Peptides against a protein of PDB entry 2N1D. Designs and how they scored, part 44

Target 1, 169 residues: chain A of PDB entry 2N1D
Amino acid sequence: EVKVKIPEELKPWLVDDWDLITRQKQLFYLPAKKNVDSILEDYANYKKSRGNTDNKEYAVNEVVAGIKEYFNVMLGTQLLYKFERPQYAEILADHPDAPMSQVYGAPHLLRLFVRIGAMLAYTPLDEKSLALLLNYLHDFLKYLAKNSATLFSASDYEVAPPEYHRKAV

## One batch from the design tools (peptide; made by RFdiffusion4, then SolubleMPNN)

Design b1_p14_4_s4 (from b1_p14_4, 5 letters changed)
Fold by OpenDDE base, seed 1:
Structure b1_p14_4_s4 (fold): chain B 169 residues (1-169), chain A 14 residues (1-14)
Amino acid sequence: as target 1 above (169 residues)
Amino acid sequence: MLEKLKEIIDKILS
């Protein structure tokens, strides 16, 4: 198993996110006020402002692009709770050509990093490449933790209407 | 899915 360590500051949020959706029957407000694209862009700009070399700047851009693409691939099939499926279907109907990184936000992005470790275990990566990737992923997670106050909030969720409950079976 | 993930990882590591 490849272990992707979630910062301690973000672990409670994963529990809250799960509770809001599955137990309190709430939904994250979509489209997100701050979507995944925006979060990744802010991270890239943050890293560039730290005086990185050209090579490191290039690497950051590739990491951002990779996370974005991975999120867009994984969101619909791996990152949603059962209760969120009808909402996802509506998003696809209303925004058929929009990537999910433009619709969803920080909570769903964080869920990606819960699943990525298991996926990496089945990919043929040498030790050096895996270490490099993990360093970038952990660096991004540290960024999320540092900005958690503005990225994660229960106020971004709302109680699903009764009609929605009938769809969520 | 795994093949797509591999492609993404390769891009990140390039």
Scores: peptide ipSAE 0.046, ipTM 0.715, DockQ to the pose 0.719
Fold by OpenDDE base, seed 4:
Structure b1_p14_4_s4 (fold): chain B 169 residues (1-169), chain A 14 residues (1-14)
Amino acid sequence: as target 1 above (169 residues)
Amino acid sequence: MLEKLKEIIDKILS
């Protein structure tokens, strides 16, 4: 299996995210105040501001596009806890044509990188190509870690109402 | 899904 290393700064958040949803029965507030699209855009702009070459800028844009697309494909089927399913159904009903990258935020985006390694194992990539991709993914994860104070907060969650519990359980 | 990912990777590597 392909190993995607999650920064140590973000590992505790994965636990907190899981705890907030599964144990405390809270939901991430949707639509996100800062959605995945915005996070990826900020990352791309951040990379551009660092004085990257045109080729590197192009590559970053492609990586951003790839992460976005992958997130949109994976969110509904792979990234949600059972407790979040009713919320997702409501989102689909209210925003049938909106990509989930415009609805969900940093916590769910981070969950993608927990799953992506297993998926990459099935890709027909040679060692060099895989290493290159992993470098970009790790670079993005480092960006998330650097901005974790603003991207990840328990205050973005709220206790699900009783009527929601009846739908979820 | 994997095919799309491969396409994106190919674009990055091109």
Scores: peptide ipSAE 0.045, ipTM 0.714, DockQ to the pose 0.590
Fold by OpenDDE base, seed 3:
Structure b1_p14_4_s4 (fold): chain B 169 residues (1-169), chain A 14 residues (1-14)
Amino acid sequence: as target 1 above (169 residues)
Amino acid sequence: MLEKLKEIIDKILS
């Protein structure tokens, strides 16, 4: 399996995210106040502002586009806890044509990187290409860690109403 | 799903 290293600063958040949803029966407020699209845009702008001349930095736009598309593909099938399924169904019903990157936010985006390693293991990439991709992904994760105080907060969750509990549990 | 991932990777690495 391809190992995508989650920054240590973000690992506790993954636990909190899981706890908020699965144990406390809360839901991430949707649409996100800061959605995946905006996070990726901020990252791209951040990278451009750094003025790095490294050739790999020229691929920022492609990386952003790739992460966005991958998120949109994976969200509904791979990134949701069971308790979140009714919420997702409601989102799909109300906004069938909206990409999920415009609806969901940082916590779900971070979940993507928990899953991506296993998926990469099945891709026909040589070692060099895989290493390059991992560098891109890790760089983005470092950005998330740097901005974790503003991107990840329990205040972005709310207790699901009783009627929702009947649908989910 | 894997095909889509491959497409994304190819785009990133292009």
Scores: peptide ipSAE 0.038, ipTM 0.703, DockQ to the pose 0.629
Fold by OpenDDE base, seed 5:
Structure b1_p14_4_s4 (fold): chain B 169 residues (1-169), chain A 14 residues (1-14)
Amino acid sequence: as target 1 above (169 residues)
Amino acid sequence: MLEKLKEIIDKILS
């Protein structure tokens, strides 16, 4: 397994996120006030503002595109707790053509990086390529940690109504 | 899924 290090600042949030959903039976408010697309766009602009070369800007854009696509592929099958499944089904029914990166936000995006390390183990990469990829991923995670106060909040969750509990078996 | 992941990685590293 490839180890993708989650910043220490974000590890407690993963626990809180899990607790809010699984124990407190809350749901993340959807559509997200700040969705994954917006977060990635802000990151790209942040990197650009730091005076990167054209080549570095290109690389950042590719990383953003890759993370977005990976998120959209993985959200429905790998990133949701069981309690969130009815909510996801409702989103699909109401917005069948919307990419999930336009619906979900930072907490679910962070969950992606918990899973990505294990998935990288199945991808043949030489040491240098893996190191480069990890540098990109860790740089983005560092950005999330830096902006965690605005990206992660329990106020973005709400108690699921009784009718939802009936669907969430 | 693994093929898609490989495509993403290759794109990022290119």
Scores: peptide ipSAE 0.036, ipTM 0.702, DockQ to the pose 0.691

Design b1_p14_5_s1 (from b1_p14_5, 5 letters changed)
Fold by OpenDDE base, seed 5:
Formats: structure tokens, C-alpha cells, sequence
Structure b1_p14_5_s1 (fold): chain B 169 residues (1-169), chain A 14 residues (1-14)
């Protein structure tokens, strides 16, 4: 199994995220104040500002594009807790043609990296390609960790209304 | 779909 290491700084957030949703019955406020698209864009710009070569810049853009697409594919089927399903249904109704990367934010993006390792295991990647991809993924995760104070906050969650609880039985 | 996506990503990163 391919293991994508989550920075230790972000692991507590995954627990808090799980607790907020599953035990406290809260929902992440959607649309996100800072969506996945903007996070990825900021990362790409950050990498560009650090004086990367043209080739490295291109690679970053491709990784960003890949993460975005992977997120958009995986969000609805793999990244949501059961309690979030009604909210997702509402989002689909309100934003039928919008990619989920424009709706969801950092917490859900981070969940992707918990699952991505297992998915990579099913992909016939050679050792060199896998190592390169993992390096970029880990680099992005480090970026998330450095900006965790602005990207991950319990204040971005809210208690689900009673009407929602009836739907989420 | 995911497999195909990852394969494309592989090709782009090589």
C-alpha cells in the first residue's frame, strides 16, 4: 500500500473534523469561504514565487490540476461522512454544474489525502513516477500545514438545524 | 475513472 504521510500538525484536525460532523452534528459552511480551487491556486502561486524553474512550475500546475480533478471525482463518493450526505444533495441541487472544488474547502480537501494512498496502490505507477508524485503531494500537504491557522477552523462549522437532522436519520 | 485519471497524471509528471 502506498502511504501518503499526513503532517502531524494536521492529524489533530482530521480528528476535530470528524468530531464536529459525526458527534457534534455540525456541518461545514458551504459554499466555503475559501474553496479548494482557491487553495490550490494559492499553492501554485506560492510555488511560483519561490523561484521554481519553468519545468518545476509546469509540474506544479499539473499536480494542482490532478488534485483538483481527483477531488472533484472523489468528494461525493468517498470523502463525505454519512451525516453530510443531505448537505451534499442540496449542494448538487443548488450548484448542478459547479465542480465541488468550487464549493468545498480545506477540511474536505485534506480528507482526500487520507484516501489517495489506497487509490494510488491500484494504479500501475512505476517507482520513479510514484516517488515524484508523492513528493509533490507531500509538498502540498506541508503547505497546508503551514497555513493551517487560516485554512482549518472550527468556526467554519455550524450546528445543523433540526430540519437537517430529520433528513440525516 | 480514478485509475484513468491517475494514469494521465503519471504521464504528465514523467
Amino acid sequence: as target 1 above (169 residues)
Amino acid sequence: MIKELLEKLKELLE
Scores: peptide ipSAE 0.022, ipTM 0.634, DockQ to the pose 0.105
Fold by OpenDDE base, seed 3:
Structure b1_p14_5_s1 (fold): chain B 169 residues (1-169), chain A 14 residues (1-14)
Amino acid sequence: as target 1 above (169 residues)
Amino acid sequence: MIKELLEKLKELLE
């Protein structure tokens, strides 16, 4: 098992996110006001503003690109609660060619990091590569924690309409 | 290197 540590500041949000969806039967407003693409871009720019070397900047860009691609692959199959599946189907119908990183936002992006550790366990990585990857992932998570007040809010959710609730568990 | 690792993960999940 590869452990990706979620910052303590963000763990309560994961619980709130789960509660909003599964217990309160709310949905995250889509398309997101601030989508995954923009979050990753802001992170990259944040790292650049810190005066990093060219090598560090390159590494950040690679991580951002990789996270985006990984998110786009995993969102529909791994990151959704059962109650969100009808919404996802509607998104696919309305935006058939759009990557999900342009539709979904911070809460779903954070869910990715709950799953990514287990997936890394199935990838043959040497110790150095794994450690480096984990460092980058943790650095990004720290960024999310630092900006959690603006990225994670219950106001981004809304009560699902009656017709949706009837077709979703 | 990081991109390569994440690409491998992408391939595993496709």
Scores: peptide ipSAE 0.026, ipTM 0.654, DockQ to the pose 0.682
Fold by OpenDDE base, seed 2:
Structure b1_p14_5_s1 (fold): chain B 169 residues (1-169), chain A 14 residues (1-14)
Amino acid sequence: as target 1 above (169 residues)
Amino acid sequence: MIKELLEKLKELLE
């Protein structure tokens, strides 16, 4: 498989995220105050402000589009813990045509990068192209780490109500 | 769709 390295600064958050939901029975507040679309847009704008060439800017846009698409495809089936399933079902019922990148936020986006390596292994990219793509993905992860104080917070979670527990397994 | 995006990215990066 393809190895996507998660920044050390964000690894503890993955554990906290898991703990908040699975052990503490909390849910990430949805719709997210800062959704995946917004995060990716901010990243793209950040890269543009760094004086990138047109080619680099285009590459960033393509990477952003790719991340967004992967997220939207994978969220419902691959990125949720069991406890989050009823919440996801409610989101689908209330927002049937909305991409999940407009609903979910940074924690779920970060979960994607735990899985993305395996997905990339099935893509017909040569070693050079894959290395360059990984550089962009790692650059984005570095951006998340840099902004982790504003993107990842336990205050974005809330204790699930008793009614939720009754329908959650 | 994502495959198409990756192909575009591949073309750009090569």
Scores: peptide ipSAE 0.025, ipTM 0.660, DockQ to the pose 0.085
Fold by OpenDDE base, seed 4:
Structure b1_p14_5_s1 (fold): chain B 169 residues (1-169), chain A 14 residues (1-14)
Amino acid sequence: as target 1 above (169 residues)
Amino acid sequence: MIKELLEKLKELLE
């Protein structure tokens, strides 16, 4: 299994995210105030502003594209807690043609990196290439950690209404 | 598609 290291700053958030939804029966407000597309765009722009070479810029774009695609593929099937399923169904009904990267935000994006390691294990990458990819993924995670104050907040969650609880059972 | 992106990324990073 490929291990993707989550920054220490973000590990507590994963627990809080889980707690908010699973224990406190809250839902992340959707559509996200800052969706995954926006976060990835900001990251790409951030990297560009740091004077990357053309190759580095292209690499960042590919990483961003890859993260986006992975997110869109995995969100519905791999990244949601059971309690979030009715919300997801509603999102699909209301936004059938929208990629989930335009709907969901940082907390769900972070969940991707908990699962992405296992997915990468099925990808035929040599050790060196995988290490390089991991470095870029870790770089992005560090970016998330750097901006965690604005990306991760319990105030982005709200208590699910009673009628939702019935649907979630 | 994801595999293709990873291949492209692999080629770029190597």
Scores: peptide ipSAE 0.027, ipTM 0.671, DockQ to the pose 0.085

Design b1_p14_5_s2 (from b1_p14_5, 7 letters changed)
Fold by OpenDDE base, seed 5:
Structure b1_p14_5_s2 (fold): chain B 169 residues (1-169), chain A 14 residues (1-14)
Amino acid sequence: as target 1 above (169 residues)
Amino acid sequence: IIKKILEKLKELLA
C-alpha cells in the first residue's frame, strides 16, 4: 500500500466528521456552500499566483482535474457512510446530471484522500512517477490544512429530521 | 508525466 500522509491538523477532523454523521446522526448541508469544484479552483489559482512556470501550471491543472474526476467516481460508492445514503439518493433524484464535485464539499473531499493510497497500490507506477504524484497530493493536502478553518466546520452539519431517520438503516 | 499518471489512475477507476 502507498501511504498518503494526512496532515496532523486534519486527522482530528476525520474523527469529528465520522462522529457527526454516525453517532450524532447529522448530515452535511447540501449543496455545499463551498463545493469541491470551488476548492480545487481556489487551489489552482493559489498555485498560479505563486509565480509558477507554464509547465508547473499545466501540472497543477492536471492534478486538479484528476482529483475532481476521482472524487466524482468515488463519492457515491466509497466515500459515504451508511447514514448518508438516503441523502445521496435525494441528491441524485433532484440533480441527476450534476457532478458530485458541485454538490459536496471539503469533508467528503478529505475522505477521498484516506482511500487514494490503497488505490495507488494497484496502479503500476515507477518510483519517480509515484514520488511526483505524492508530492502534488501532499501539497494539496497541505493547502487544505492551511485553510481548514474555513473549509471544515461542524456548523455545516445539521441534525437529520425524524423523517430521515425512517429512511436510514 | 502527471497526465500519464492520472490516466493510469482513471483506468483503474473505470
Scores: peptide ipSAE 0.068, ipTM 0.736, DockQ to the pose 0.569
Fold by OpenDDE base, seed 1:
Structure b1_p14_5_s2 (fold): chain B 169 residues (1-169), chain A 14 residues (1-14)
Amino acid sequence: as target 1 above (169 residues)
Amino acid sequence: IIKKILEKLKELLA
């Protein structure tokens, strides 16, 4: 197993996110006011502003691209709770050609890192490559933790209407 | 190295 450690500051949010959706029957407001694309762009710019070498800048761009692609592939099949399925179907109908990284935001992005460890375990990565990837993933998670006050808020959720409840079987 | 990682991830997720 490849362990991707979630910062302690973000662990409570995963619980709150789960509670808001599954127990309180709320939905994250979509399209997100700050989508995954924007978050990743801000991270990349943040890293570049710290005077990284050209090689490190290139690596950051690759990591950002990888996270984006991984998110877009995993969102619909792996990252959604059952209660969110009707909302996802509506998003696909309204935005058929939009990548989910342009629709969803920080909470769903964070869910990705709960699953990525298991996926990496089935990927034949050498020790050096795995260590490098883990370093960048943890660095990004640290960035999310640092900006958690602006990225994670229960106010971004709303109670699902009664009609939605009938669809969420 | 990063390119190698991304390629392997894409293969797994495709």
Scores: peptide ipSAE 0.065, ipTM 0.737, DockQ to the pose 0.588
Fold by OpenDDE base, seed 4:
Structure b1_p14_5_s2 (fold): chain B 169 residues (1-169), chain A 14 residues (1-14)
Amino acid sequence: as target 1 above (169 residues)
Amino acid sequence: IIKKILEKLKELLA
């Protein structure tokens, strides 16, 4: 398995996110105030503003596109806790044509990176390509950590109503 | 699908 290291600053958040949803029976407010598309766009712009070469800029854009697509594929099937399934169903009904990257936010995006390592094991990548990909993934995670104060907050969650709890559990 | 995405990403980054 390929190891994708989560920054130490974000590891506690993964626990808090899990706790908020599974134990406290809260839901992340959707649609997200800052969705995955916006986060990735901000990251890309951040990288571009740092004086990157054209080639590096191109690579960043492709990584962003890849993360977005990967997120959109994985969200519904791999990234949700059981308690979140009814919410997801409602989102699909309300936003049938919208990619989930336009609905969900940073917490769910971070969950993606917990899964990437295992998924990379199924992809035949040479060492150089893998190293390059991992470098960008870690760079993005570092960006998330740098902006964690604004991207990750328990205030973005709320207690699910009783009617939701009944259909979720 | 995921494999294809990652492989596509590989090609774009290579």
Scores: peptide ipSAE 0.059, ipTM 0.720, DockQ to the pose 0.103
Fold by OpenDDE base, seed 2:
Structure b1_p14_5_s2 (fold): chain B 169 residues (1-169), chain A 14 residues (1-14)
Amino acid sequence: as target 1 above (169 residues)
Amino acid sequence: IIKKILEKLKELLA
């Protein structure tokens, strides 16, 4: 398996996220105040402001696009805890044509990077290409870590109401 | 679908 290293600053958040949902029976507030699309856009703009070459700028845009599409594909089937599934069903009913990158936020985006390593193991990438891709992914994760104070907060979660518990596993 | 995304990334970085 290809190992995508999560920054140490973000590892505790993954635990907190899991705890908030599974133990405390809370839900991330949806639609997110800051969705995945905006996070990726901010990252791209951040990279542009730091004086990248045209080629590097293009590469960043493509990586951002790839992360977005990967997130949209994986969210519903791979990134949700069981307790979150009724909420997801409600989102699909209310916003059937909206990509999930416009609905969900940083916590769910971070969950994607827990899974991406296993998927990369099935890709026929040479060592150089894989290393370069990992560098981009790690660079983005470092960006998330740098902005973690504004992107990850327990205040973005709320206790699910009793009626939700009745339909949740 | 995921393979297609990753292949696109491969093309970009190769």
Scores: peptide ipSAE 0.060, ipTM 0.722, DockQ to the pose 0.103

Design b1_p14_5_s3 (from b1_p14_5, 5 letters changed)
Fold by OpenDDE base, seed 4:
Structure b1_p14_5_s3 (fold): chain B 169 residues (1-169), chain A 14 residues (1-14)
Amino acid sequence: as target 1 above (169 residues)
Amino acid sequence: IIKELLEKLKELLE
């Protein structure tokens, strides 16, 4: 299995995220105030502002595109807790043509990196290529950690209404 | 699609 290291700053958040939804029965407010597309765009711009070469800039764009696609593919099937399924169904009904990267935000994006390692294990990448990809993924995770104060907050969650609880059972 | 993207990334990062 490919191990994707989550920054120490973000590990507690994964627990809090899980707790908010699973135990406290809260839902992340959707559509996200800052969606995945925006986060990735900010990251790309951040990398560009640091004077990357053309090759590195192109690489960043491809990594961003890859992360976005991974997220959009995996969100509905891999990244949601059971309690979030009714909310997801509502999102699909209200926004049938919108990619989930335009709806969900940082917490769900972070969940991707918990699962992406397993996915990469099924990909025929040589060790060197995989290491390089991991470096970019880790770089992005470090970016998330750097901006964690604005990206991860319990205030972005709200207690699900009673009628939602009935749907979630 | 994901596999294709990963292949593209592989080529880019090599």
Scores: peptide ipSAE 0.024, ipTM 0.642, DockQ to the pose 0.146
Fold by OpenDDE base, seed 2:
Structure b1_p14_5_s3 (fold): chain B 169 residues (1-169), chain A 14 residues (1-14)
Amino acid sequence: as target 1 above (169 residues)
Amino acid sequence: IIKELLEKLKELLE
């Protein structure tokens, strides 16, 4: 498989995220105060402010669009822990036409990058294209790490109510 | 679906 390196700063968060939900039976507050769309927009604007050329700006926009699309496709089926599925079902019922990138936030977005390496293995990419893509993905992950203090917080989670436990497996 | 998205991304980055 293709190796997508998660920054060391974010690896502990993945563990905390897992622990909060699966062991502490908490849920990420939805809709997210800062959703995936907003995070990606901020990243794109950040890159633009760094004096990139038009070509680089175009590439960033396309990568952002790609990440968003992948997230929206993968969230419901690949990125959720079992405990989160009733919450997801409620979100679908209340917001049937809303892309999940407008509902979920940074923790779930980060989970995508745990899986993306395996996904890339299913499509033959030449060395040049793969290297370029990985550079952008790693650059985005670096951005997440840089802003981790504002993007990742246990305070964005809350203990699931007893009613939720009754319908959660 | 994922394969299609990856191919699209490849085309955009080439």
Scores: peptide ipSAE 0.023, ipTM 0.647, DockQ to the pose 0.271
Fold by OpenDDE base, seed 1:
Structure b1_p14_5_s3 (fold): chain B 169 residues (1-169), chain A 14 residues (1-14)
Amino acid sequence: as target 1 above (169 residues)
Amino acid sequence: IIKELLEKLKELLE
């Protein structure tokens, strides 16, 4: 099994995120103030500012593009808790052509990396390619950890209204 | 779909 290590600083957030939604019946505010697209763009710009070679810069862009696409595919079917399903349906109705990377934010993006390891196990990758991919994924997670104070906050959640609870049944 | 996406990502990183 391919295991993607989540930084220790971010593991407590995953628990808080789960608690806010499943126990406290709150919802992440959508559309996100800082969406996945902007987070990935900031990361790419951050890497470019570090003086990387052209080849490394190209690789970063491809990783960013891959993460974005993977997120957009996985969000609706794999990354949502049951309580979030009505909210997702409403987003699809209001913004049918918008990619979810423009709607959702850091918490849902982080959930992707909890699942990605298992998915990589089903994809035959040579050792070199797998190592390279894992290095970039871990590098991005490290970036999220460094910026966790601005990316992850319980204040981005709010208690769902009573009418929403009826939809979630 | 996921497998195909990951394979595409692999190719882009090579």
Scores: peptide ipSAE 0.023, ipTM 0.652, DockQ to the pose 0.161
Fold by OpenDDE base, seed 5:
Formats: C-alpha cells, sequence, structure tokens
Structure b1_p14_5_s3 (fold): chain B 169 residues (1-169), chain A 14 residues (1-14)
C-alpha cells in the first residue's frame, strides 16, 4: 500500500472533524466559505509566487487539476460519513451541475488524502512517477498544514436541525 | 474511473 503521510499538525483535525460529524451530529456549512477550488487555486498561486520554473509551474497546475478531479469523483462515494448523506443529497438537488469542489471545503478535501494512498496502490505507477506524485501531494499537504488556522475551524460546523436527524437516523 | 484518472495524472507528471 502506498502511504500518503498526513502532517501531524492536521491529524488532530481529522479526529475533530470525525467527532463533530459523527458524535456531535454537526454538519459542515455548505456551500463552503472557501471551497476546494479556491484552496487549490491559492496553492497554485502560492507555488507560482515562489519562483518555480515553467515546467514546475505546469506540473503544479496538473497536480491541482488532478486533485480537483479526484475529489469530485470521490466525494460522494468515499469521503462522506453516513450522517452527511442527507446533506449531500440536498446539495445535489440544489447544485445539480456544480462540481463538489465548488461546494465543499478543506475538511472534506483533507479526507481525500486519507484515501488516496490506497487508490494509488491499484494504479500501475512506476517508482519514479509515484515518487514525483507523492512529492507534490505531500507538498500540498504541507501547504494545508501551514494554513490550517484559516482552513480548518470548528466554527465552520453547525448543529444539524432536528429535521435532519430524522433523515439521517 | 479512478484508475483512469490516476493514469492520466501519471502521464501528465512524467
Amino acid sequence: as target 1 above (169 residues)
Amino acid sequence: IIKELLEKLKELLE
């Protein structure tokens, strides 16, 4: 199995995220104030501002595009807790043609990286390609950790209303 | 689908 290392700074957030949703019965406020698209865009701009070569800049854009696409495919089927399913259904109804990267935010994006390692194991990647990809993924995760104070907050969650509980039980 | 996406990503990064 390919292991994508989550920064230690972000691991507690994964636990808090899980607790907020599954035990405290809260929901992440949607649409996100800062969605996945904007996070990825900020990352790309951040990398560009650091004086990367044209080739590296291109590679960053491709990685961003890949993360976005992967997120959009995986969100509905792999990244949601059971309690979040009714909310997702409502989002699909309200935003039928919108990619989920425009709706969801950092917490759900981070969940992707918990799963991505296992998915990479099923892909026939040579060692060089895998190492390169992992480097970019880890670099992005470091960016998330560096900006964790603005990207991850319990204040972005809210207690689900009683009506929602009836749907989720 | 996921495999295809990852393969495309691989090709773009190589």
Scores: peptide ipSAE 0.023, ipTM 0.638, DockQ to the pose 0.105

